# Peptides against a protein of PDB entry 3H8D, part 57

Target 1, 122 residues: chain A of PDB entry 3H8D
Amino acid sequence: DMKRQQRFFRIPFIRPADQYKDPQNKKKGWWYAHFDGPWIARQMELHPDKPPILLVAGKDDMEMCELNLEETGLTRKRGAEILPRQFEEIWERCGGIQYLQSAIESRQARPTYATAMLQNLL

## One batch from the design tools (peptide; aimed at target 1 G79)

Design b2_p26_4_s4 (made by RFdiffusion4, then SolubleMPNN; from b2_p26_4, 11 letters changed)
Fold by OpenDDE base, seed 4:
Structure b2_p26_4_s4 (fold): chain B 122 residues (1-122), chain C 122 residues (1-122), chain A 26 residues (1-26)
Amino acid sequence: as target 1 above (122 residues)
Amino acid sequence: as target 1 above (122 residues)
Amino acid sequence: ARLASGVEVEPEEEEAEVEVGPGPRR
């Protein structure tokens, strides 16, 4: 349903291996999520020392957030919510369009707002 | 088309009558806009000393922004773009739901994302 | 469910004061 609210979030993360290190040795990553209504449609992880991870619903469900949006508490975390463009700019830069396209073509992508938007651009 | 990008903006304004006054006598208002793709769907004006103005496409076209989104330059103004919820919270607080509903019922509202969303809530 | 643990809030972007008239009107 294209009528669902699209919400985007970004939160920093520290790698588990760095949690107990000195602050200067903690490398901060960024976790991004697009929620199509209550459910995640896209997830992206930016790391300081490895390539970005791109994840799309249907294909990557086991690696993605399994919590619904309300369960995440992201809506209650100040500064976690970001503009659609703040997500899309990074998504595009990381090759997310091609990644999602390939997931659609392989029939691995679950239909979401993101898949519908991409199909309109093609 | 529910597939159009929904974008929201907020900019301060100074009343024309206050433009030539001392800074302390300039009362700042807030101009809000919801764009359904390139065209404005809702506009709201907050004033420090009068009731808010609510405007909806179709009904209030002559009082609303006639520029398409690209022509406004809002997308190029840092800090002008806001989250959907930042618009909706104020819209709701100002009675925007009832205003838009009445415009739909009177057949004055042009079909937009906003009208479609409201019709799903009812 | 993978949620990144630490939400450090980036500072809110400074609201750019743009003097516009009563909205972008022609």
Scores: peptide ipSAE 0.044, ipTM 0.646, DockQ to the pose 0.446
OpenDDE base, seeds 1, 2, 3, 5: peptide ipSAE 0.044, 0.044, 0.039, 0.036; ipTM 0.630, 0.649, 0.642, 0.644; seeds 1, 2, 3, 5 fail the geometry check

Design b2_p26_5 (made by RFdiffusion4)
Pose (drawn by RFdiffusion4):
Structure b2_p26_5 (pose): chain A 119 residues (1-119), chain B 122 residues (1-122), chain P 26 residues (1-26)
Amino acid sequence: KRQQRFFRIPFIRPADQYKDPQNKKKGWWYAHFDGPWIARQMELHPDKPPILLVAGKDDMEMCELNLEETGLTRKRGAEILPRQFEEIWERCGGIQYLQSAIESRQARPTYATAMLQNL
Amino acid sequence: as target 1 above (122 residues)
Amino acid sequence: PLLPGEIALDAEEEEADLAIESDLPP
């Protein structure tokens, strides 16, 4: 029913902007858009646990901008293939995280919940 | 979900003559494919030593890869799949829009998602 | 064959530049 689009933004801590390149610890921010709306958000940090977020339970913590108002489709190198998102998501325990949110009625139905519920 | 049937692939390559040369002397080229479902709709090659090759379905059937998407194994090759913009950027810089527009005007281009996309643009 | 007479190389995936974490989408 809707186009699935995935984005990745590598980032460094704000405290690391003026250190030498070898001292800049990298992280990665990810987003899965189910149409204009974000279904899953994932953050890999060099200094704390991975942040896994799903539509519904985590609306407050997730990016609140829809796809058009982010400008992500305009940024070079930002869009990634579905597998590049799914591989990282699975290694973070994302399947169990989304499943747990589904069973406790905290998950908004999206293409992502439909995929986990099907298989 | 015509858009979901669209799949794009890129294979970097070098000539055999450059196989054992230093990495800085390996003149790379790139082979590209746009699959409209099981069949190649557009094929593109950037070469380090000759003009770019642009091929469209219908007009260029003899020259294009004859295998369908499953027969190629490309969906199982690590790093081969690219986003549509990564194909389109190169296709445009090679004159691919003019090449596809001409094939459509000469009616040689077989209708595909690619011809449908160029027509919606015009 | 996909690449007759050519040697295939491993592909490098495209990636965006580093962003300051505070500049991530709110």

Design b2_p26_5_s1 (made by RFdiffusion4, then SolubleMPNN; from b2_p26_5, 10 letters changed)
Fold by OpenDDE base, seed 1:
Parts: sequence; structure tokens; C-alpha cells
Structure b2_p26_5_s1 (fold): chain B 122 residues (1-122), chain C 122 residues (1-122), chain A 26 residues (1-26)
Amino acid sequence: as target 1 above (122 residues)
Amino acid sequence: as target 1 above (122 residues)
Amino acid sequence: PLLPGLVELEAEEEEAELVVEDELPK
């Protein structure tokens, strides 16, 4: 159902090893999620010391958030929700278009708003 | 055209008299805008030392932003664009629903997405 | 958990740069 609400979220994180360090010594990462209705469609992680992690529904389900949107509590976390473009800009920069395209071509991607949008662009 | 893109913006501001003061002595206000396509539909101003200002298209055109969305440069200001709910929460808290309703009833409000949404709620 | 193996921080709302009132869109 392409009428499902598309919602995007971002949460900063630190590594467990940094949690007891001074703020200046904590390397911040960013966790991103795109929800197509209640379920995650895309996930992305910007780590301070390794390449970005890109994840798409169907292909990467075991590595992605298993919780539905309500279960995550993201909608109740102030500042967590972001604009679509705030997600897409980073997604594009990290090679997400190519990643999702490959997942579609390999028949690994579950149909989502994200797959539909990509197919409309191609 | 209810298919027009709805975009919301927020800019923090200081009073001209505070611009040369230390940061701690600057009283921050917040300027908000709702654009229904290229034109502003609602404007709201939170001032540190006076009541909120609520403005609606048609009624308050002379007090509102006269620039179209592109002319404002808001779409190019990092952090300026906000989620619809970030606007609506403040709008509701400031009595914006009643303000817009009164403007509709007095035939002062120009039809916008905002007027349509309010009429759907009533 | 939302972020397995990571420590979640509080999310921050991005705000635009502070301007003088006279610089607001007119």
C-alpha cells in the first residue's frame, strides 16, 4: 500500500567502549531508519571509523530493526524524526541508490516505498 | 490545488537591540512559516517578551512574508525546514486553531491547505 | 534493542542559524 506513511528517523550513537570517555573523546555515529508504514524499509548507519552500513528490507532483515515503528519508541523521541530529504541526501551520498538497485535486481529486496521510488527513477 | 507541497520552516531570531550583547543576554525568539506551495499560508512568531503573533493568509497579508518560497531562501537554509507536527504543535499551543477559525468565519482567511485541514476537523 | 551493540544518545533537533529579527523573511 503506497498510501502508507513514510517516516524517517535519526539517532546519534557512540560505541560501547566510548561511553565512559569524556565527550570530546566519544566518536559519534548516526543511525538512520526509513519506515514504510509500521515496518522499516531502509536502515543506514554512519560509523566514525568504518564504512557506512546500508540495509534494505528483504535483503538485510536479520541486520535491520525488527521492531515495528510503535515498538521502537522513535515517534516519542524528541528530535529523532527527520525530513525525507535529510535521510535521502545521506542515503544517496553513501551509495544507497546503487545498493537498493542491486537488491532489486537480485530479487532480494522486499517491495517498499523505497523500491517503488527507485523504480520510478530508472 | 490541495496537491501543493506543504513545507514548514523555523528560524531563531534575536532582537536588534540584543545583537551586540553576549549570547547569554540575547533573548531568542522563533519565527515559523507554513508554505502551501509557493505562498505562505500561516506565519507564527514566538517572542521572548510579548505574546505569540499568529498570522494567516488573506487576513494578515500585510504582516506576513511577501516573498514566495524560493525568494525567501528558506529551502537553502540548513536546519530551517521542520516537520509539519513541529509547526502544528506550536500553532495549537498558541491558539492558532481558534485564530484561523475566526479568520474563516469572518471571511478574512484565504483558502489554503490550513483552512481545508481545519474545516475537515470541524 | 533499537541499536544493538551501540549506545544510543539523545537525538538533537537541528536548528537554523540565529538571525537578527530584521533579517527574517518579509
Scores: peptide ipSAE 0.390, ipTM 0.822, DockQ to the pose 0.750
OpenDDE base, seeds 2, 3, 4, 5: peptide ipSAE 0.389, 0.389, 0.390, 0.390; ipTM 0.821, 0.821, 0.822, 0.823

Design b2_p26_5_s2 (made by RFdiffusion4, then SolubleMPNN; from b2_p26_5, 11 letters changed)
Fold by OpenDDE base, seed 3:
Structure b2_p26_5_s2 (fold): chain B 122 residues (1-122), chain C 122 residues (1-122), chain A 26 residues (1-26)
Amino acid sequence: as target 1 above (122 residues)
Amino acid sequence: as target 1 above (122 residues)
Amino acid sequence: PLLPGYVELEAEEEEPELVVEDELPK
């Protein structure tokens, strides 16, 4: 149901080995999530030293966040919630459209707001 | 048409008399805007030394921003765009629901996304 | 944790540049 609230979040992260270094020596990554209502639909990880990771519900469930939106505490973290475009711009740059399309075609993607929107564009 | 993009913005401001003072002596206000497509639907101003100002399209046109969204440059100002809830939470605290309702009842409000949403709640 | 094997940092809310009141969109 398209009445489900679409919410987007990002959290910066560092490697455990960098946590006690000076700020200039901390390589920062970014974790991104799209929630279709209470459930995660897409996850994306920007790492400072490896290629981006793209994950979609149904295909990548074992590698994605297992918590529902309320359990994550993301809605209570100031600055964590972002605009839809702030997620989609990065998703597109990382090849997310093609990744989700391939997951749909292979019957690996769970139906979400993201799959519905992509099917409307194709 | 509910297909128009609803976009929300805020800009922090200081009084002209405070612009050359030390940061601790600058009283910060907040300017808020809701755009229903290219046109402003609601404006709100949080001042450090006077009550909040609420403005709605049709009623308060002479006191509101006269520029369309593109002309304002708001979409190009980093950090200016905010989530709908970040506008609505402040709008509600300032009595915005009652203000817009009164403007509709007095036939002063121009029809916008904001007037349509309020009429759906009532 | 949201991202196992990493340390999550606090998200920073990006504030827009401060303007003088007379420079607000009008």
Scores: peptide ipSAE 0.380, ipTM 0.823, DockQ to the pose 0.641
OpenDDE base, seeds 1, 2, 4, 5: peptide ipSAE 0.376, 0.376, 0.376, 0.376; ipTM 0.824, 0.825, 0.825, 0.826

Design b2_p26_5_s3 (made by RFdiffusion4, then SolubleMPNN; from b2_p26_5, 11 letters changed)
Fold by OpenDDE base, seed 1:
Structure b2_p26_5_s3 (fold): chain B 122 residues (1-122), chain C 122 residues (1-122), chain A 26 residues (1-26)
Amino acid sequence: as target 1 above (122 residues)
Amino acid sequence: as target 1 above (122 residues)
Amino acid sequence: SLLPGYVELEAEEEEAELVVEDKLPK
């Protein structure tokens, strides 16, 4: 339903082993989420030492954030919310379009704003 | 026309007299803009040593950005674009609602997305 | 935790590059 608010978030993270290191020795990763209303539609993780992880609702539910948007506290974290394009640019670079397309074709993707947008491009 | 894209921008600035000082001696201000399609609808300036400047289209055109959005290059400046709420929160704190309301009542405000939103609240 | 097995850091608000006031869009 196009009436649901689309909200995008980004949080930097480090490995537990790096938490006590100097900032210069901390390898930052980036966690990204797209919420279609209260529920996550897409998740993406940029790791400093492994390939990006792309996740889409329906297919990857067990690997994605299970919390609703309110439960995450993301809306209360300053600097966590990002512009749609700040998510989409990284998503595109990481092959997210093809990943989501494949999930739709395999009937694994739950219908979301993301699936609807992709279907409008195709 | 609600079909126009609403885009918000923020740029930190320093006074010309501070440009050659050490970072700790530079007093930062913040320039904010709301574009309703190609044209600025609201502008706001947070100065380190004077009251906030609030500007609305129609009333304050001579003090506002005269460039269209494309001409500003703001869309090409990394980190310049901000979420609507990042603008509105500061606008509200600076008395922007009352300022815009007064401009509407005096028939000085040009109709924009901002005037329409305010009229929907009143 | 949004990312189990990792330590979440504070989100950094991306700021535009500092400009001199006379170079602000006018």
Scores: peptide ipSAE 0.381, ipTM 0.824, DockQ to the pose 0.736
OpenDDE base, seeds 2, 3, 4, 5: peptide ipSAE 0.380, 0.378, 0.380, 0.380; ipTM 0.825, 0.822, 0.825, 0.825

Design b2_p26_5_s4 (made by RFdiffusion4, then SolubleMPNN; from b2_p26_5, 9 letters changed)
Fold by OpenDDE base, seed 3:
Structure b2_p26_5_s4 (fold): chain B 122 residues (1-122), chain C 122 residues (1-122), chain A 26 residues (1-26)
Amino acid sequence: as target 1 above (122 residues)
Amino acid sequence: as target 1 above (122 residues)
Amino acid sequence: MLLPGLVELEAEEEEAELVVESDLPK
């Protein structure tokens, strides 16, 4: 249903090995999520020392957040919610359009707001 | 048209008299705007030393931003764009619902996304 | 768990640059 609320989140993270280092020695990464209603549609991870990780619902369910939006507590974390564009700009830069397109074409992607928007764009 | 993009912005400000004071002596205010497509629908100002100012299109046009969204440069100001809820929570706290309702009832409010949403709520 | 094998940090709220009141959109 295209009437479901689309919500986007971002959380900074560090590696466990860096948690007790001085701030200047902590390499920060970024975790991103797109929720199509209560369920995650897309996930992305920007790591400081490896390529970006892109995940889409249906294809990558075992590697994605399994919690519904309410269970994540993201809606209660100050500063975690971001604008759609703040997600999409990074998603595009990391090749997310091509990744999602390939998942649709291979019939691995679960239908979401993201798949519908892509199919309207192409 | 309910298909127009709704965008919300917030800018912190200080009084001219405080601009050269030490940071601890600068009393911060907050300017808020809701744009219904290219045109402003609602404006709100939180001042450190006076009551909130609420403004709605049609009624308060002479006191509101006269620039279209593109002319404001708000879309190009980093951190200026905010989530709808970040605007609405403050709007409600400041009595914005009652203010807009009164403007509709007195036939002073211009029809906007905000007036339509309120009329669907009531 | 949102971030398996990672340490979550507090999210930061981005704010716009502070301006003088006279420089607000007119």
Scores: peptide ipSAE 0.379, ipTM 0.816, DockQ to the pose 0.719
OpenDDE base, seeds 1, 2, 4, 5: peptide ipSAE 0.377, 0.377, 0.375, 0.376; ipTM 0.818, 0.819, 0.818, 0.819

Design b2_p26_6 (made by RFdiffusion4)
Pose (drawn by RFdiffusion4):
Structure b2_p26_6 (pose): chain A 119 residues (1-119), chain B 122 residues (1-122), chain P 26 residues (1-26)
Amino acid sequence: KRQQRFFRIPFIRPADQYKDPQNKKKGWWYAHFDGPWIARQMELHPDKPPILLVAGKDDMEMCELNLEETGLTRKRGAEILPRQFEEIWERCGGIQYLQSAIESRQARPTYATAMLQNL
Amino acid sequence: as target 1 above (122 residues)
Amino acid sequence: SLLEAAAELDEYDEEEMQRMYERLTA
């Protein structure tokens, strides 16, 4: 019904902007858009647990801008293939995280919940 | 979901003569493919020593890879798949829009998602 | 050249990425 689009933004801590390159610890921010709306959000941090977020339970914590108002389709190197998102998501326990949200009625139906419920 | 049938691939390559040269002397080229479902709709090659090769379905059937998407194993090759814009940016720089527009005008281009996309643009 | 554009095709601006991240997570 809708186009699935995935984005990745590597980042450094704000406190690391003026240290030498070897002292800048990198993280990665990810987004899965199910049409204009974000279905899953994932953040890999060098100093704390990975942040896994799903539409519904985590609306307050997730990016609230739809796809057009982010400008992500306009940023070079930001868009990634579905597998590049899925591989990281699975390594973070994302399958169990989305499943847990589904069973406790905290998950908004998206292409992501439809995929987990099917298989 | 015609867009979901669209798949794009890129294989960096070097000539055999450069196989054992220093990394800085390995003159790289790139081979690209746009699959419209099971069949190649566009094929593109950047070469380090000759003009770029642009191929479209219908007009260029003899020159293109004859294998369908599953027969190639490309969906199983690590790092081979690229986003549509990664193919389109190179296709445009090579004159691919003019090349596809001409094939359409000469009616040599077989209708594909690529010809449908260029027509919606015009 | 075409070959240079292809070699740089998958590159991005790290500072621009950082600004974008900060804007989206603000």

Design b2_p26_6_s1 (made by RFdiffusion4, then SolubleMPNN; from b2_p26_6, 10 letters changed)
Fold by OpenDDE base, seed 1:
Structure b2_p26_6_s1 (fold): chain B 122 residues (1-122), chain C 122 residues (1-122), chain A 26 residues (1-26)
Amino acid sequence: as target 1 above (122 residues)
Amino acid sequence: as target 1 above (122 residues)
Amino acid sequence: SLLEFAEELDTFDEEEAQELYRRLRS
C-alpha cells in the first residue's frame, strides 16, 4: 500500500572495537533506516573505516533490522527521525539508486515505496 | 485546503549586538516557521535574552515573514527544514497552543492547518 | 531553558544510541 507513512531514522554508533577507547579515538558510524509503514524498506550504514552498507528489503532481509518500526523504539527517541531528503541524499551518494535498481532487475527486491519511487523515476 | 503540504523550518540568528563579538560571546537565537502550503501559518522566535515570540497568521501578519515559501529560499537551504514535531515541541513549550487558541477565540486567526488541528484537538 | 531544549531536540544520547544500535543489529 503506497499510502503507508514513510519515515526515516538515523542513529549514531561506535564500532565495537572503539567502545572502550577514549572519546577522541572513537570513530562514529551512522545507521539509517527507511520504514515503509511498519516495515523496513531500506537500511544503510556509514562506517568510518569501510564502505557503506546498503540494504534493501527482499534482497537483504537477513541482514536488515528484523524489528518493525514500533518495536525499534525509534519513534520514541528524540533526534532519531530525519527528513526523507536527509536519507535520500546519503543513499544517492552511496550508490543506493543503482543498488536498488539492480535488486529490482534481479527480482530480489520486495516491492516497497522505495522500489515504486525508483521505478517511477527511471 | 487541508491537503496542502505542511513544512517546517528553523534557522539560527545572532543578535545584532553580538554580530561582531567573539563566537563564545554570540548568543544564538532560532527562527522557526510553519508553512501551510505556500503560506506561513505560524512563526516562532527563540531569543537568548527575552521571551519567545509566537506569531500566528491573521493575527500577526504584519510581524511575520511576508514571503511565500518559495520566495524564502528555505526549501533550498540545507538543514533549514525540520520535522513537524521539532517545531511543535518548542511551540508547545512556549505556550503556542494557548496563544493560537486565544487568537482563534478572538477571531484574529486566519484559518490554517494549525488552527484546524488545534480545533480538532480541543 | 527553551534554547537548551531546542538544541537537545537535535541531539541523541550516545550511550542510548549505542544500546539501541546493538538492539537493532541483534
Scores: peptide ipSAE 0.342, ipTM 0.763, DockQ to the pose 0.716
OpenDDE base, seeds 2, 3, 4, 5: peptide ipSAE 0.340, 0.341, 0.338, 0.337; ipTM 0.763, 0.763, 0.764, 0.763; seed 4 fails the geometry check

Design b2_p26_6_s2 (made by RFdiffusion4, then SolubleMPNN; from b2_p26_6, 9 letters changed)
Fold by OpenDDE base, seed 3:
Structure b2_p26_6_s2 (fold): chain B 122 residues (1-122), chain C 122 residues (1-122), chain A 26 residues (1-26)
Amino acid sequence: as target 1 above (122 residues)
Amino acid sequence: as target 1 above (122 residues)
Amino acid sequence: SLLEFAENLDTFDEEEAQALYERLTS
């Protein structure tokens, strides 16, 4: 059902190695998620010291958040939710379109809003 | 048509009197808008030195933004768009529900998504 | 204040954010 609510979230994080350093030495990363209804469709992590991590449902289930949207508590954290474009801009810059496309072509991706939109675009 | 896209925007402003003061002496206000499709439904202004201003379509047309959404350029201004709840939380805290309700009761409010939602709530 | 509320609406507490991150990635 493409009428499922699409919701996007972003939270900052500090690298484990930096957690006990001086504030000026703490480099911030960002964790992103796209939920297609209650289920995660895409996950993305921006790190200060390594390439971004892109994950798509079906292919990367073992590496993605295993909690459904309600279980995450993200909807109850003010400031966590973001607009679709705030996610998509970063996703595209990180090569997310190509990544998801490859996952679809290899039949590793679970059908989601994201896969449907990409297939509509191509 | 309640299927019209509901879009919300927020932009900061500095009081005219503070525009040429030191940054630390510039008090920031916030301008909010709710667009029901291309047309503004609600407008709200937070000021540092006076009560908030609430405006609803039909009643306050002369005081509200006269541009349709496309004409405003808000959709092209990065960071201007906000989530519905980011608008609604402030709206409610400013007494917006009561304000809109009164406008509906007095038959001053133009029917919008906002009026429909309020009528569903009551 | 109302302005403070509006200004803080999109901000995240660092400790809360970190705890949430750890929960989501555990």
Scores: peptide ipSAE 0.393, ipTM 0.781, DockQ to the pose 0.741
OpenDDE base, seeds 1, 2, 4, 5: peptide ipSAE 0.390, 0.391, 0.389, 0.391; ipTM 0.780, 0.782, 0.781, 0.782

Design b2_p26_6_s3 (made by RFdiffusion4, then SolubleMPNN; from b2_p26_6, 7 letters changed)
Fold by OpenDDE base, seed 5:
Structure b2_p26_6_s3 (fold): chain B 122 residues (1-122), chain C 122 residues (1-122), chain A 26 residues (1-26)
Amino acid sequence: as target 1 above (122 residues)
Amino acid sequence: as target 1 above (122 residues)
Amino acid sequence: SLLEFAEELDSFDEEEMQELYERLKA
């Protein structure tokens, strides 16, 4: 149901290999999530040293966050929540539109707010 | 009408006296705005060297931004838009609830989404 | 201060964020 609240989150991370380095030598990545109500619809990871990871519900369930929104604690973490456009801008730049489209066409994507919006755009 | 889109913005400012100082000597303030549809409902200014300024529509119209939302260009300024809670947390800490309440009680506040929400809270 | 608070709203504690990331990344 499109009446579900759409919420977006972003958190930084440090690569395991950099965790014990000096701060100036720690390369930061970013983890992004789109929740369609309680359930994750899209996940995206920006890495400093490899291509971005794009994940969509249905297709990539085993590789995505398996916690519901409340279980993540993201709603209680200051600075974690972001505006929709802050997610979408990066998603688009990473090829997320095409990725989600392909998942829909291959019947791998679970219906979400994201799939509905894409279908309205195409 | 509460069906109007509520949008919140924040932009930094540097005091005129600091504009030509070295970056480390520039004290930054923050300008906040809440738009209830096209019209500003609340404005807030955090200053490094004086108390915060709180402004509410109806009471403080002459001291607030006089441009409608589209005229401000804020919707087109990257990083200017913020989440509702990013505004509200600062608003609350600055005594905004009491300020708006007083404006309502004195019949100075113009009805907005903000006044409606406050009336539901009290 | 209010300014410090405002700035902290957009900041992240590295250790806390790293723990959160490890929990969320599947």
Scores: peptide ipSAE 0.322, ipTM 0.756, DockQ to the pose 0.678
OpenDDE base, seeds 1, 2, 3, 4: peptide ipSAE 0.318, 0.319, 0.321, 0.321; ipTM 0.755, 0.756, 0.755, 0.758; seed 1 fails the geometry check

Design b2_p26_6_s4 (made by RFdiffusion4, then SolubleMPNN; from b2_p26_6, 11 letters changed)
Fold by OpenDDE base, seed 5:
Structure b2_p26_6_s4 (fold): chain B 122 residues (1-122), chain C 122 residues (1-122), chain A 26 residues (1-26)
Amino acid sequence: as target 1 above (122 residues)
Amino acid sequence: as target 1 above (122 residues)
Amino acid sequence: SLLDFAERLDDFDEKEAQELYERLTS
């Protein structure tokens, strides 16, 4: 049902290679997630030194967070939750619309709130 | 109707007395607003040098933002919108629950999403 | 203070954030 709660989250991360470097040498990335109800619908990762990673449910399940929303603990992490637009703006800039569209067209995407919204837009 | 969209905003402000001071001498406050649909339901102001200001619709209309949401331009101000919890956490810490409760009990509060939620909680 | 709290509302502790990231991506 498309009436499930849509929640979005973002957390920073430091690359494993930088974890023990001086602060000035630690380059931050950003991990994003869109949860359609308890389940992840989209995931995105911004890296300082490589292209963004875009992931959509159904197509990229094996690469996406396998934890349901409650299991992630994100709802209990202050500052992790973001507004939908904060996700969507980055998603769009990363080519997420086209990515999800392609996944839908190839029948790889699992139906989610995200797929429904995109299909309504097209 | 309680199905109106609830939107929350925060913007910083500098005290008038500090407007032309050096940056280090400008003390920031924060202005918060909760809109229940197009109309403001709650307003809150954090000040560096005085107690927080809490305002609720019905009781404090004359002191609250008189513009409807569209008129404020807040929806078009990047970074102004915040999550409900970002408002509520501050609201609670400022004694907003008690403030709104008192306004309800005194029949000063106009029914809003905020009043409904509080009444459900009590 | 309230102001400090408000300003830090979205701040992340680096260690905690990293641990969270690792959990989510493991």
Scores: peptide ipSAE 0.375, ipTM 0.774, DockQ to the pose 0.759
OpenDDE base, seeds 1, 2, 3, 4: peptide ipSAE 0.374, 0.373, 0.373, 0.372; ipTM 0.774, 0.772, 0.773, 0.773

Design b2_p26_7 (made by RFdiffusion4)
Pose (drawn by RFdiffusion4):
Structure b2_p26_7 (pose): chain A 119 residues (1-119), chain B 122 residues (1-122), chain P 26 residues (1-26)
Amino acid sequence: KRQQRFFRIPFIRPADQYKDPQNKKKGWWYAHFDGPWIARQMELHPDKPPILLVAGKDDMEMCELNLEETGLTRKRGAEILPRQFEEIWERCGGIQYLQSAIESRQARPTYATAMLQNL
Amino acid sequence: as target 1 above (122 residues)
Amino acid sequence: SESNKLLFFRLEVAEREHLFPEVVPP
């Protein structure tokens, strides 16, 4: 029913902007858009646990801008294939995280919940 | 979900003559494919030593890869799949829009998602 | 929101630090 689009933004800590390149610890921010709206958000950090977020339970913590208002389709190198998102998501325990949110009625139905519920 | 049937692939390559040269002397080229479902709709090759090759379905059937998407194994090759923009940016710089527009005007281009996309643009 | 500000901050910093890989050959 809707186009699935995935984005990745590598980042460094604000405190690392003026250190030498070898001292800049990298992280990665990810987003899965189910149409204009974000279904899943994922953050890999070099200094704390991975942040896994799903539509519904985590609306407050997730990016609140829809796809067009982010400008992500306009940024070079930002869009990634579905597998590039899914591989990282699975290695973070994302399948169990989304399943737990589904069973406790905290998950908003999206293409992502439909995929986990099907298989 | 015509868009979901669209799949794009890129294979970097080198000539056999450059196989054992230093990495800086390996003149790379790139082979590309746009699959409209099971069949290749556009094929593109950047070469280090000759003009780019642009091929469209219908007009260029003899020159294009004859295998369908499943027969190629490309969906199982690590790093071969690219986003549509990665194909389109190169296709445009090679004159692919003019090449596809001409094939459509000469009616040689078989209707595909690619011809449908160029027509919606015009 | 704060999450939106952080998103745009990360895009700007990532651009300056060249953290986005080049996805298209020359």

